# Designs tried in a protein design run: peptides against a protein of PDB entry 3EFO. Part 15

Target 1, 262 residues: chain A of PDB entry 3EFO
Amino acid sequence: SQLADLYKSCETDALINFFAKSAFKAVLHQPLKVIREILVNQTAHMLACYRKNCASPSAASQLILPDSMKVLPVYMNCLLKNCVLLSRPEISTDERAYQRQLVMTMGVADSQLFFYPQLLPIHTLDVKSTMLPAAVRCSESRLSEEGIFLLANGLHMFLWLGVSSPPELIQGIFNVPSFAHINTDMTLLPEVGNPYSQQLRMIMGIIQQKRPYSMKLTIVKQREQPEMVFRQFLVEDKGLYGGSSYVDFLCCVHKEICQLLN

## One batch from the design tools (peptide; made by RFdiffusion4, then SolubleMPNN)

Design b2_p30_5_s1 (from b2_p30_5, 11 letters changed)
Fold by OpenDDE base, seed 3:
Structure b2_p30_5_s1 (fold): chain B 262 residues (1-262), chain A 30 residues (1-30)
Amino acid sequence: as target 1 above (262 residues)
Amino acid sequence: SVPHVAIDMDELYEKLEEERKREEERRREE
């Protein structure tokens, strides 16, 4: 059927780009609450249509996602949690305007990375391998006190260090004896010259490659004040400014779909 | 048929409740 073909060929990244630009344009003429409701409704309608017309019968307790849209909900939640669509007094008008303008000019690949950051477990690096470590989900549950993680969203880069990070890795990256000695005011990694340091720098270079903006590096220690900023980029978690977790959003979408099909 | 992923929402609700309980316990100890 024509509908089946549509869902098979759907490109979620392109859809998110379109929804983002449409929503950010609408901010100028419509209340934020209305825009958010429209986005949720559109998501629910698309998925309800699939369930009704293209999916095999399933239990009402299940959320059914076509493979082509398996990541649609997570990206949609990220869009909804963006500062442009949030009505929080803590977010300055300038910041909203800035991010709005940025997204309006982003291509599909840029917007994808912007809404859902790349989070890499740097502590798992094999110095003998040229392969990038596999990205993990952007959630605190994926972090480890013994780990070191690199986060990038095309605009910012963070190096997060667990309180129990291996001294050997700390020495390798910063050339200091312990976690306590790391200077978080640095925006550049020192050129230590060992294989681990070189590999990390290479990875950072790869991430920076083909990005239109130079990403500033922020070094973050676990349990220090700057970690709060870092946690805002863990987009699957509950947001600082009242945004829903990914799980909460799934529940919301499922409820809406059920209402549409009943 | 279009391939799909099925998410068990009941399981997710249970996980959410467990996480909330853990957070509450942590707050009581602090």
Scores: peptide ipSAE 0.393, ipTM 0.792, DockQ to the pose 0.756
Fold by OpenDDE base, seed 4:
Structure b2_p30_5_s1 (fold): chain B 262 residues (1-262), chain A 30 residues (1-30)
Amino acid sequence: as target 1 above (262 residues)
Amino acid sequence: SVPHVAIDMDELYEKLEEERKREEERRREE
């Protein structure tokens, strides 16, 4: 069927880019609440249509996502939680305007990374491998106190260190003996020259080369105040300024789909 | 048929409740 073909060929990243730009344009002439409601409604309608017309029968307790849209909800939630669509007094007008303009000019690949950052477990690096470590979900649940993680969203790069990060890795990256000695005011990693440091720098370079903007590096220690900024990029979690977790959003979408189909 | 992913929402709700409980417990300890 034509609908089936549509869902098979759907490019979620392009769709999110479209929704983002449409929403960010609408901010100028529509209330934020309305825009958010429209986005949720559109998401639910698309998925309801699929379930009704293209999906095999399934239990109502299940949320059915076509493969092409399996990541649509998570990206949509990220969009909804963006500062442009959240009216919070803690977010300056300038910041909102800045991010709006950035997204309005972003290509599909850039917007995808922007809304859902790449979170890499750096502590798992194989020094002999040239491959990037597999990204993990952007949630605190995926972090480890013993781990070191690199987060990048195309604009910012964070190196997050757990309080129990291996001293060997700390020494390898920062040339300091312990977690406590790491200077978080640094925006550049030192040239330590060991294989681990070189590999990390290589990874950072690869990530940077694919992006049009130079990403500023921020070193973040777990349980320090600057970590709060980092946590904002854990987009699957509940936002600092409010907003739903990914799980909450899925529940919301599922309920709306059920309402549409009943 | 169009390939799909099925998410068991009941399971998800249970996980959500568990997470909430854990968060509440952490807050009580803090």
Scores: peptide ipSAE 0.396, ipTM 0.794, DockQ to the pose 0.821
Fold by OpenDDE base, seed 1:
Structure b2_p30_5_s1 (fold): chain B 262 residues (1-262), chain A 30 residues (1-30)
Amino acid sequence: as target 1 above (262 residues)
Amino acid sequence: SVPHVAIDMDELYEKLEEERKREEERRREE
């Protein structure tokens, strides 16, 4: 059917780009609450239509996502949690305006990375491999106190270090003996010259080359004040300013779908 | 039929509850 073909050919990244730009344009003439409601309703309606017309019968307790839209909910939640669509006084008008303008000019690939960052476990790097480490989900549950992670969203780059990160890796990256000796005011990694340092720099270079904006590096130590900023990019978790976790959003969408189909 | 992913919401809720219990236990031990 035509409808089935539509869901098969759907490009979620393109949809998110479209929804983001549409929503950010609407901010100028519609209340934020209304915009958020529209986005949630659109998500629920698309998925309800699929379940009704294209999917085999399933239990009501299941959320059914077509393969082409399997990541739609997570990206939609990220969009809803963006500062442009939040009405918190803690967010400056300048920051809101800045991010709005940035997204309005972003292509599909840029907006995808912007809304859902890459989180790479660099403590697992194989210096003999040319392959990049596999990204993990952007959640605190994927972090480890013994780990070191690189996060990039096309605008910012963070190097997060667990409190128990291996001293040998710290030495390899920073040329200092311990976690306590790391200077978080640095915006560039030292050129230590060992294979691990070179590999990390190569990875960072590859990430940067794919993006139009120069990403400033922020070094973040676990349990220090700057970690709060870093945690805002763990987009699957609950937001600091009232945004839902991914799980909470799934529950919300599921409930809406059920209501539409009953 | 169009290929799809099915998420069991009941299972998800159960997992969340278990995680909450574990977190609460950890807080009590601290």
Scores: peptide ipSAE 0.396, ipTM 0.784, DockQ to the pose 0.604
Fold by OpenDDE base, seed 5:
Structure b2_p30_5_s1 (fold): chain B 262 residues (1-262), chain A 30 residues (1-30)
Amino acid sequence: as target 1 above (262 residues)
Amino acid sequence: SVPHVAIDMDELYEKLEEERKREEERRREE
C-alpha cells in the first residue's frame, strides 16, 4: 500500500529537521505551549496511523514503532526539550535566539547530531583498532565512575571523567598521575604522544570532520560543578528545567496513541 | 507487513511510577 511504502521509506532525520525548523519558525507567531502540543500530536498521529493501517495486531500495552521511525520519539523528545521550545526563566532570551538561528540553518546531518549527541566510551578504546567505539545512549545510566566518555553534538565537545577513572588512562591522556591533577580549564588535550593519546586525538578529529563549526573541548570531572552543564546533553534523562525523560515521553506518546485509536 | 519495534509499556509505566514515588518522598524530606 501507499502508506506502507511511506513508512518504509521514511527518513527520521529529515523529518526531525523539518519539524525543528517548522517549530522554530512558528515560535515567532504561536505560543510555545501550542507548538509543543502540535509536535506531540503529530508524533502520535503518525504512529497511530501506522498501528491502525500498517502494523500487525499487537497488545495494546505495546508501543509499536516502524523500523524507519524507531528513533523518532527520542529525537522528538530532544526537540521538545530544546531551549527554544522551553519557556523557562533560567534560559536566557539570547540563548534561545542563538540556538533558533543555528537550527534554522542546519542540514539534516547537523540537526541529527545537534539534537542527539554522540556519547563515546573512550575508556574502552582499542588503540590497535581503526574503528570508532560504538556510541552509547545519552543517559547517566550509561556512564560509570570508572569510565571516560567523549560527548559531541556538533557545537560542543565534552570529555567526561569518572571519579574513579583509571590512572593509567589519565596518564595516557593528560600526562598527570591522577584524577585530582587534571586541569579542567584547558580546552586542548596535551600531545602526550602515546598510542592511546593519538587514538583519542584521531577520534576527535573524525568527529570534527565535516562539521561546519569548530567544537570547543570542555573537560568535565564527575561531581564538579561543570558536570551540570554536561548533564544537559544527556538528552534521554529528565531535564533540569522540566523536560521529560525519554521514558516519560514514550508513556505520553503511547497514551495519546491509545486515545486516538479507542 | 512493515517491520517494527515493539516496546513493552507496562514496564516503563512501573518505572515511571517508582520514580514519581521517590521524588515525592524526597520532597517530603526537604
Scores: peptide ipSAE 0.388, ipTM 0.792, DockQ to the pose 0.647

Design b2_p30_5_s2 (from b2_p30_5, 9 letters changed)
Fold by OpenDDE base, seed 5:
Structure b2_p30_5_s2 (fold): chain B 262 residues (1-262), chain A 30 residues (1-30)
Amino acid sequence: as target 1 above (262 residues)
Amino acid sequence: SVPHVSIDMDELEEKREEEEEREEEEEKLE
């Protein structure tokens, strides 16, 4: 059916780009609450339509996502949690205006990375491999106190270090003996010259080369105050400014789908 | 048929409740 073909060919990244630009345009003319409601409703309607017309019968307790839209909810939640759509006094008008203008000019690939950051487990790097490590989900549950993670969203780059990060890796990256000796005020990694450092720098270079904006590097130690800024990019978790977790959003969407189909 | 993924929302809700309980416990310890 034409509808089945539509769901097969759907490009979620393009759709999110469209929704983001549409929503950010609408901010000038509509209340934020209305815009958020529209986005949720659109998400629910698309998924309800799929379930009704294209999916095999399933239990009501199941949320059914076409493969082409399997990441639609997570991106939609990220969009809804963006400072432009959040009515929080903690977010400056200038920051909202800045992010609005950025997104309005972003291509599909840029907006995808912007809304859902790449989170890479750097502690798992094989220095013999030229491949990038597989990205993990942007949630605190995917972090480890023993881990080192690189996060990038096209505008910012963070190197997060667990309190129990391997001293060997710390030495390899920073040329210091321990976690405590890492200077978080640095915006550039030192030229240590070992294979691990070179590989990390290569990875950072690859990430940067794909983006139109120069990403500032921020070094983040677990349990230090700057970690709070980093946690804002763990987009699947509850937002610091009152956004829903991905789990909460899925529950919300599922409930709305059920209401549309019943 | 269009390929799809299914999420068990009962399991997800259990996970949500567990996360909420943990957050509440953490808030009580602060």
Scores: peptide ipSAE 0.460, ipTM 0.815, DockQ to the pose 0.875
Fold by OpenDDE base, seed 1:
Structure b2_p30_5_s2 (fold): chain B 262 residues (1-262), chain A 30 residues (1-30)
Amino acid sequence: as target 1 above (262 residues)
Amino acid sequence: SVPHVSIDMDELEEKREEEEEREEEEEKLE
């Protein structure tokens, strides 16, 4: 059917880019509450239509996502949690205006990375491999106190260090003996010259490649005050400004789908 | 048939409740 073909060929990244730009344009003329409701409704309607017309019968307790849209909910939740769509007094008008303008000019690949960052476990690097480490989900549950993680969203780059991160890796990256000696005011990694340092710099270079903006590096220590800024990019968790977790959003969407199909 | 992923929402809700309980316990210990 034409509908089945549509769901097979759907490009979620392009769809999210379109929804983001449409929503951010609408902010000038519509209340934020209405815009958020429209986005949720559109998500639920697309998935309900699939379940009704294209999916095999399944239990009502199951959320059915076509493969082409398997990441649609997570990106949609990230969009809904963006400062442009949040009416919080803690967010400056200038910041909202800035991010709105940035997204309005972003291509599909840039907006995808912007809404869902890459989070890489740097502590697992094989210095003999040319392969990048596999990205993990952007949630605190995927962090480890013994780990070192690199996060990038196309605008910012963070190097997060667990309180128990290996001293040998710290020495390899920073040329200091321990976690306590790391200077978080540093915006550039030192050129230590060992294989691990070189590999990390190579990875950072690959991430920066073809990005329209130079990403400033921020070094973040676990349990220090700047970690709060880093946690805002763990987009699957609850947002600082009252946004839903990914799990909560899935529950919400599922409930709405069920209501549409009953 | 269009390939799809199925998420068990009952299982997901159970995991959410377990995580919330753990967070509450951690907050009480701080």
Scores: peptide ipSAE 0.455, ipTM 0.808, DockQ to the pose 0.794
Fold by OpenDDE base, seed 3:
Structure b2_p30_5_s2 (fold): chain B 262 residues (1-262), chain A 30 residues (1-30)
Amino acid sequence: as target 1 above (262 residues)
Amino acid sequence: SVPHVSIDMDELEEKREEEEEREEEEEKLE
């Protein structure tokens, strides 16, 4: 059917780009609450239509996602949690205006990375490998106190260090003897010159490659105050400013789908 | 048929409740 073909050919990244730009345009003439409700409703309607017309019968407790849209909910939640769509007094008007303008000019690939950051386990680097480590999900549950992680969203880059990060890696990256000696005010990694430091710098260079903006590096220690800023980019978790976790969003979408089909 | 993934929402809700209970216990220890 034409509908089945549509769901097979759907490009979620293009849809998210479209929804983001449409929503950010609508901010100028519609209440934020209404815009958020429209986005949730559109998501639920698309998935309900699939379940009704293209999917085999399944239990009501199951959320059914076509393969082409399996990541649609997570990206939609990231869009809904963006500062432009959040009505919080803690977010400045200037920041909202800035991010709105940025997204309005983003291509599909840029908006994808912007809404869902790349989180890389740097502590797993093999200095003999030329391959990037596999990205992990953007959640605190994927972090380790013994780990070192690099996060990038095309605008910002963070190097997060667990409190129990290996002293050898700390020495390799920062040329200091321990976690306590790391200076978090630095925006550039020192040129230590060892293979691990060189490989990390290479990875950072690859991430920066083909991005329209130069990403500023922020060093973040676990359990220090600046970690709160880093946690805002763990987009699958609950947001500091009232955004839903990915799990909570799935529950919300599922409930709405059930209401549409009943 | 269009290929799809299925998420068991009952299982997901159980995991959410377990995580919330753990967070509450951690806050009491601080």
Scores: peptide ipSAE 0.459, ipTM 0.811, DockQ to the pose 0.770
Fold by OpenDDE base, seed 4:
Structure b2_p30_5_s2 (fold): chain B 262 residues (1-262), chain A 30 residues (1-30)
Amino acid sequence: as target 1 above (262 residues)
Amino acid sequence: SVPHVSIDMDELEEKREEEEEREEEEEKLE
């Protein structure tokens, strides 16, 4: 069917780009609450339509996502949690305006990374491999106190270090003996010159080369105050400023789908 | 048939509860 073909060929990244730009344009003329409601409704309607017309029968307790849209909900939640749409008082008007403008000019690939950052477990790096480590989900549940993670969203880069990060890796990256000695005011990694440091720098370079903007590096130590900024990019978690977790969002969407189909 | 992913929402809710419990435990330790 034409609908089946549509869902099969759907490009979620393009769709989220469209939704983002549409929503961010609408901010100028519509209340944020209305915009958010529209986005949720559109998501639910699309998925309800799929379930009704294209999906095999399934239990009502199941959320059915076409493969082409399997990541649509997570990106949609990220969009909904963006400062432009949340409009929290803690976020300056200038920051909201800036992010709005950025997204309005972003291509599909840029917006994808912007809304859902890459979170890379760099503590798992094989110095013999030139491959990037597999990204993990942007949630605190995927972090480890023993881990070191690189997060990038095309605008910012964070190097997060667990409180129990391996001293060997800390020394390899920072040339300091322990976690406590790491200077978080650094915007550049030191040139330590060991294979691990070189590989990390290479990875950072690869990430940077794919993006039009120079990403500022922020070093983040777990349990330090600046970690709060980093946690804002763990987009699947509950936002510091009242955004829903991805799980909560899925529940919301599922409920709405069920209401549409009943 | 269009390939699809199915999420069991009951299971997801259970996981959510477990995560919330864990977060509460972590907060008590801080």
Scores: peptide ipSAE 0.461, ipTM 0.813, DockQ to the pose 0.788

Design b2_p30_5_s4 (from b2_p30_5 with V6E Y7I Q16R R26E E30A)
Fold by OpenDDE base, seed 1:
Structure b2_p30_5_s4 (fold): chain B 262 residues (1-262), chain A 30 residues (1-30)
Amino acid sequence: as target 1 above (262 residues)
Amino acid sequence: SVPHVEIDMEELEEEREEEEEEEEEEEEEA
């Protein structure tokens, strides 16, 4: 059917870019509450239409996502949690204006990375491999106290270090003997020259490649105050400003789909 | 048929309830 072909050919990244730009244009003329409701309703309607017309019969307790839209909910939740749409007094007008303008000019690939960052387990690097480590989900549940992670969203780059990060890796990256000796005020990694340092620098270079903005590096230690800024980019978790977790959003969308189909 | 994924929402809700209970216990101990 024409509808089945539509769901097969759907490009979720293009849809998210369109929804983001449409919503960020609408903020000038409509209440934020209404814009958020429209985005949720659009998500639910698209998925309800699929379930009704294209999906095989399944239990009502199941959420059914076409493969082309399997990441639509997570990106939609990230959009809903963006500072432009949250209407919190803690967020400055200047920050809202800045992020709005940035997204309005972003291409599809840039907006995708902006809403859902890459989170890479750097502690798992094989210095003999040319392959990038597989990205993990942007949640605290995917971090480890023994781990070192690189996060990038096209605007910012963070190197997060667990409190129990391996001293050998710390020495390899920073040329210091321990976690306590890492200077978090630095914005550039030292030229240590060992294979691990070279591999990390290569990865950072690949991530920076084809991005329109130079990403400033921020070094973050677990349990230090600047970690709170890093945690804002763990987009699948509950937001600092009252945004839903990804799980909460899925429950909300599923409930709305059920209501539309009953 | 269009290829799809299924998410078990009952399982997901159970996991969420467990996480909320753990968060509440941590807040009470702090």
Scores: peptide ipSAE 0.453, ipTM 0.792, DockQ to the pose 0.807
Fold by OpenDDE base, seed 3:
Structure b2_p30_5_s4 (fold): chain B 262 residues (1-262), chain A 30 residues (1-30)
Amino acid sequence: as target 1 above (262 residues)
Amino acid sequence: SVPHVEIDMEELEEEREEEEEEEEEEEEEA
């Protein structure tokens, strides 16, 4: 059917880019609450249409996602949690204006990375491999106190260090003996010159490649105050400013789909 | 048929309830 072909050919990254730009344009003339409701409704309608017309019968307790839209909900939640669509007094008008303008100029690949950051377990780095470590989901549940993680969203880069991060890796990256000796005020990694440091720099270079903006590096220690800024990029978790977790969002979408099909 | 994935929403609701309990505990300790 024409609908089946549509769902097979769907490009979620292009859809998210479209929805983001449409929503951020609408901010100028519609209430934020209405914009968020429209985005949720559109998500539910697309998935309800699939379930009704293209999916095999399944239990009502199941959320059915076409393969082409497998990641649509997570990206849609990230869009909904963006400061441009949140009406919190803690978010400055200038910050919302800035991010709005940035997204309005982003291509498909840039907006994808912006809404859902790349989070890399750097502590698992094989210095003998030229391959990037596999990205993990952007949630606190994927962090480890013994781990070191690199996060990038195309605008910012964070190096997060667990309180129990290996001293040998700390020495390899920072040329200091322990976690306590790391200076978080630095915006550049020291040129230590060992294989691990070189590999990390190469990874950072690959991440920076083809990005329109130079990403500033922020070094973050677990349990220090600046970690709160880093946690805002763990987009699958609950947002500090009242954004839903990914789990909450899936429940919301499923409920709306059920209502549409009843 | 279009290939699809299924998410068990009962499992996700359980996870959500656990997250809500953890947040309530954190608010009580603060």
Scores: peptide ipSAE 0.458, ipTM 0.799, DockQ to the pose 0.856
Fold by OpenDDE base, seed 4:
Structure b2_p30_5_s4 (fold): chain B 262 residues (1-262), chain A 30 residues (1-30)
Amino acid sequence: as target 1 above (262 residues)
Amino acid sequence: SVPHVEIDMEELEEEREEEEEEEEEEEEEA
C-alpha cells in the first residue's frame, strides 16, 4: 500500500530535521508548551497510523515502531529537551537564540548528531584497529567509573573520565600518573606520542573532519562540577534542567497512541 | 509487511522502576 511504502521509505533523520526547523520557527509565534504538545501529538499520530494500517496485530502493551522510525522517539525526545524548546531560566536567551539559529542552518546529518551525540567508549580502543569504537547510548547507565568516553555533538567534544579510569590510559592520554593529576582546564590533549594517544587523536580528528564547526574539547572528570555540563548531553536521561528521560517519553508516546486507537 | 521493532512497555516500565531505585540509592549515598 502507499502507506506501507511511506513508512518503509521514511528517513527519520530528515524528518527530525524538518520537525526541528519547523518547531524552532514556530517558537517565534507560538507558546513553547503548544509546540511541544504538537510534536508529541505528531509523533503519536504517525505511530498510531502505522499501527492501525501497516503493522501486524500485536499486544496493546507493545510499542510498535517501523524500522525506519525506530529512532524517531529518541530523537524527538532530544528535540523536545533542547534548550530552545524548554526555555529554562538557567539558559540565557542568547544561548537559546544561538542554538536556534544553528539548528535552522543545519543539514540532516548535522542536526542528527546535534540532537543525539555520539558517545564513544575510548577505554575500549584497540590500538591495532583503525575502526571507531561502537557508540553507546547517551545515558549515564552506559558510563562506567572505570571508563573513558568521548562525546561529540558537532559543536562540542567532551572527554569524560571515570574516577576509576585505568591509570595506564590516563598516563597514555595525559602523561600523568593518576586521575587526580588530570588538568581539566586544558582544551587540547598533550602530545604524549604513544600509540594510544595517537589513535585517540586520530579518532578525534576523524570526528572533527566530518563537521563544519571546530569542536571545543572539554575534559571532564567524574564527580567534578564540569560533569554537570557533560550530563546535559546524556540525552536519554531526565536531564538537569528538566525534560523526560527517553523511557518516560516512550511511555508518554505509547499512552497517547493507545488513546488514539481506542 | 513493513519491518518493525516492538518495545515491551511493561518491561520498560520495570526497567524504569529499577533505574529510579538506583537513582534514589545514589542520592542517599551522596
Scores: peptide ipSAE 0.457, ipTM 0.798, DockQ to the pose 0.820
Fold by OpenDDE base, seed 5:
Structure b2_p30_5_s4 (fold): chain B 262 residues (1-262), chain A 30 residues (1-30)
Amino acid sequence: as target 1 above (262 residues)
Amino acid sequence: SVPHVEIDMEELEEEREEEEEEEEEEEEEA
């Protein structure tokens, strides 16, 4: 059917780009609450339509996502949690305006990375491999106190270090003996020259490649104040300034789908 | 049929309730 073909051919990244730009345009003319409601409703309606017309019968307790839209909910939640759509006094008007303008000019690939960062477990690097480590989900549950993670969203790059990060890796990256000796004011990694440092710099270079903006590196230590800024990019978690976790959002969407189909 | 993924929302709600209980316990201890 034409509808089935539509769902098969749907590109979620393009759809999110469209929704983001549409929503950010609408901010000028509509209340934020209304815009958020529209986005949720659109998500639920698309998924309800799929379930009704294209999906095989499944239990009502199941949320059914077409493969092409597998990541639609998570990206939609990220969009909803963006400072442009959040009415929080803690977020400056300038920051909202800035991010709005940025997204309005972003291509599909840029907006995808912007809304859902790449989070890489750097502590798992094989220095003999030229491959990037597999990205993990952007949640605190995927972090480890023993881990080192690189996060990038096309605008910012963070190197997060667990309090129990391996001293050998710290030495390899920073040429310092321990976590306590890491200077978080640094925006560039030292040229240590060992294979691990070289591999990390290569990865950072690959991430920076084809991005329109030069990402500044921020070093983040677990349990230090700058970690709060880093946690804002763990987009699947509950937002510090409000917004649902991904789980909460799925529950919300599922409930709305059920209401539409009953 | 269009390929799809299924998310068990009952399981997900249980996980959410557990996380909420843990957060409440942490807030009470702080």
Scores: peptide ipSAE 0.455, ipTM 0.796, DockQ to the pose 0.835

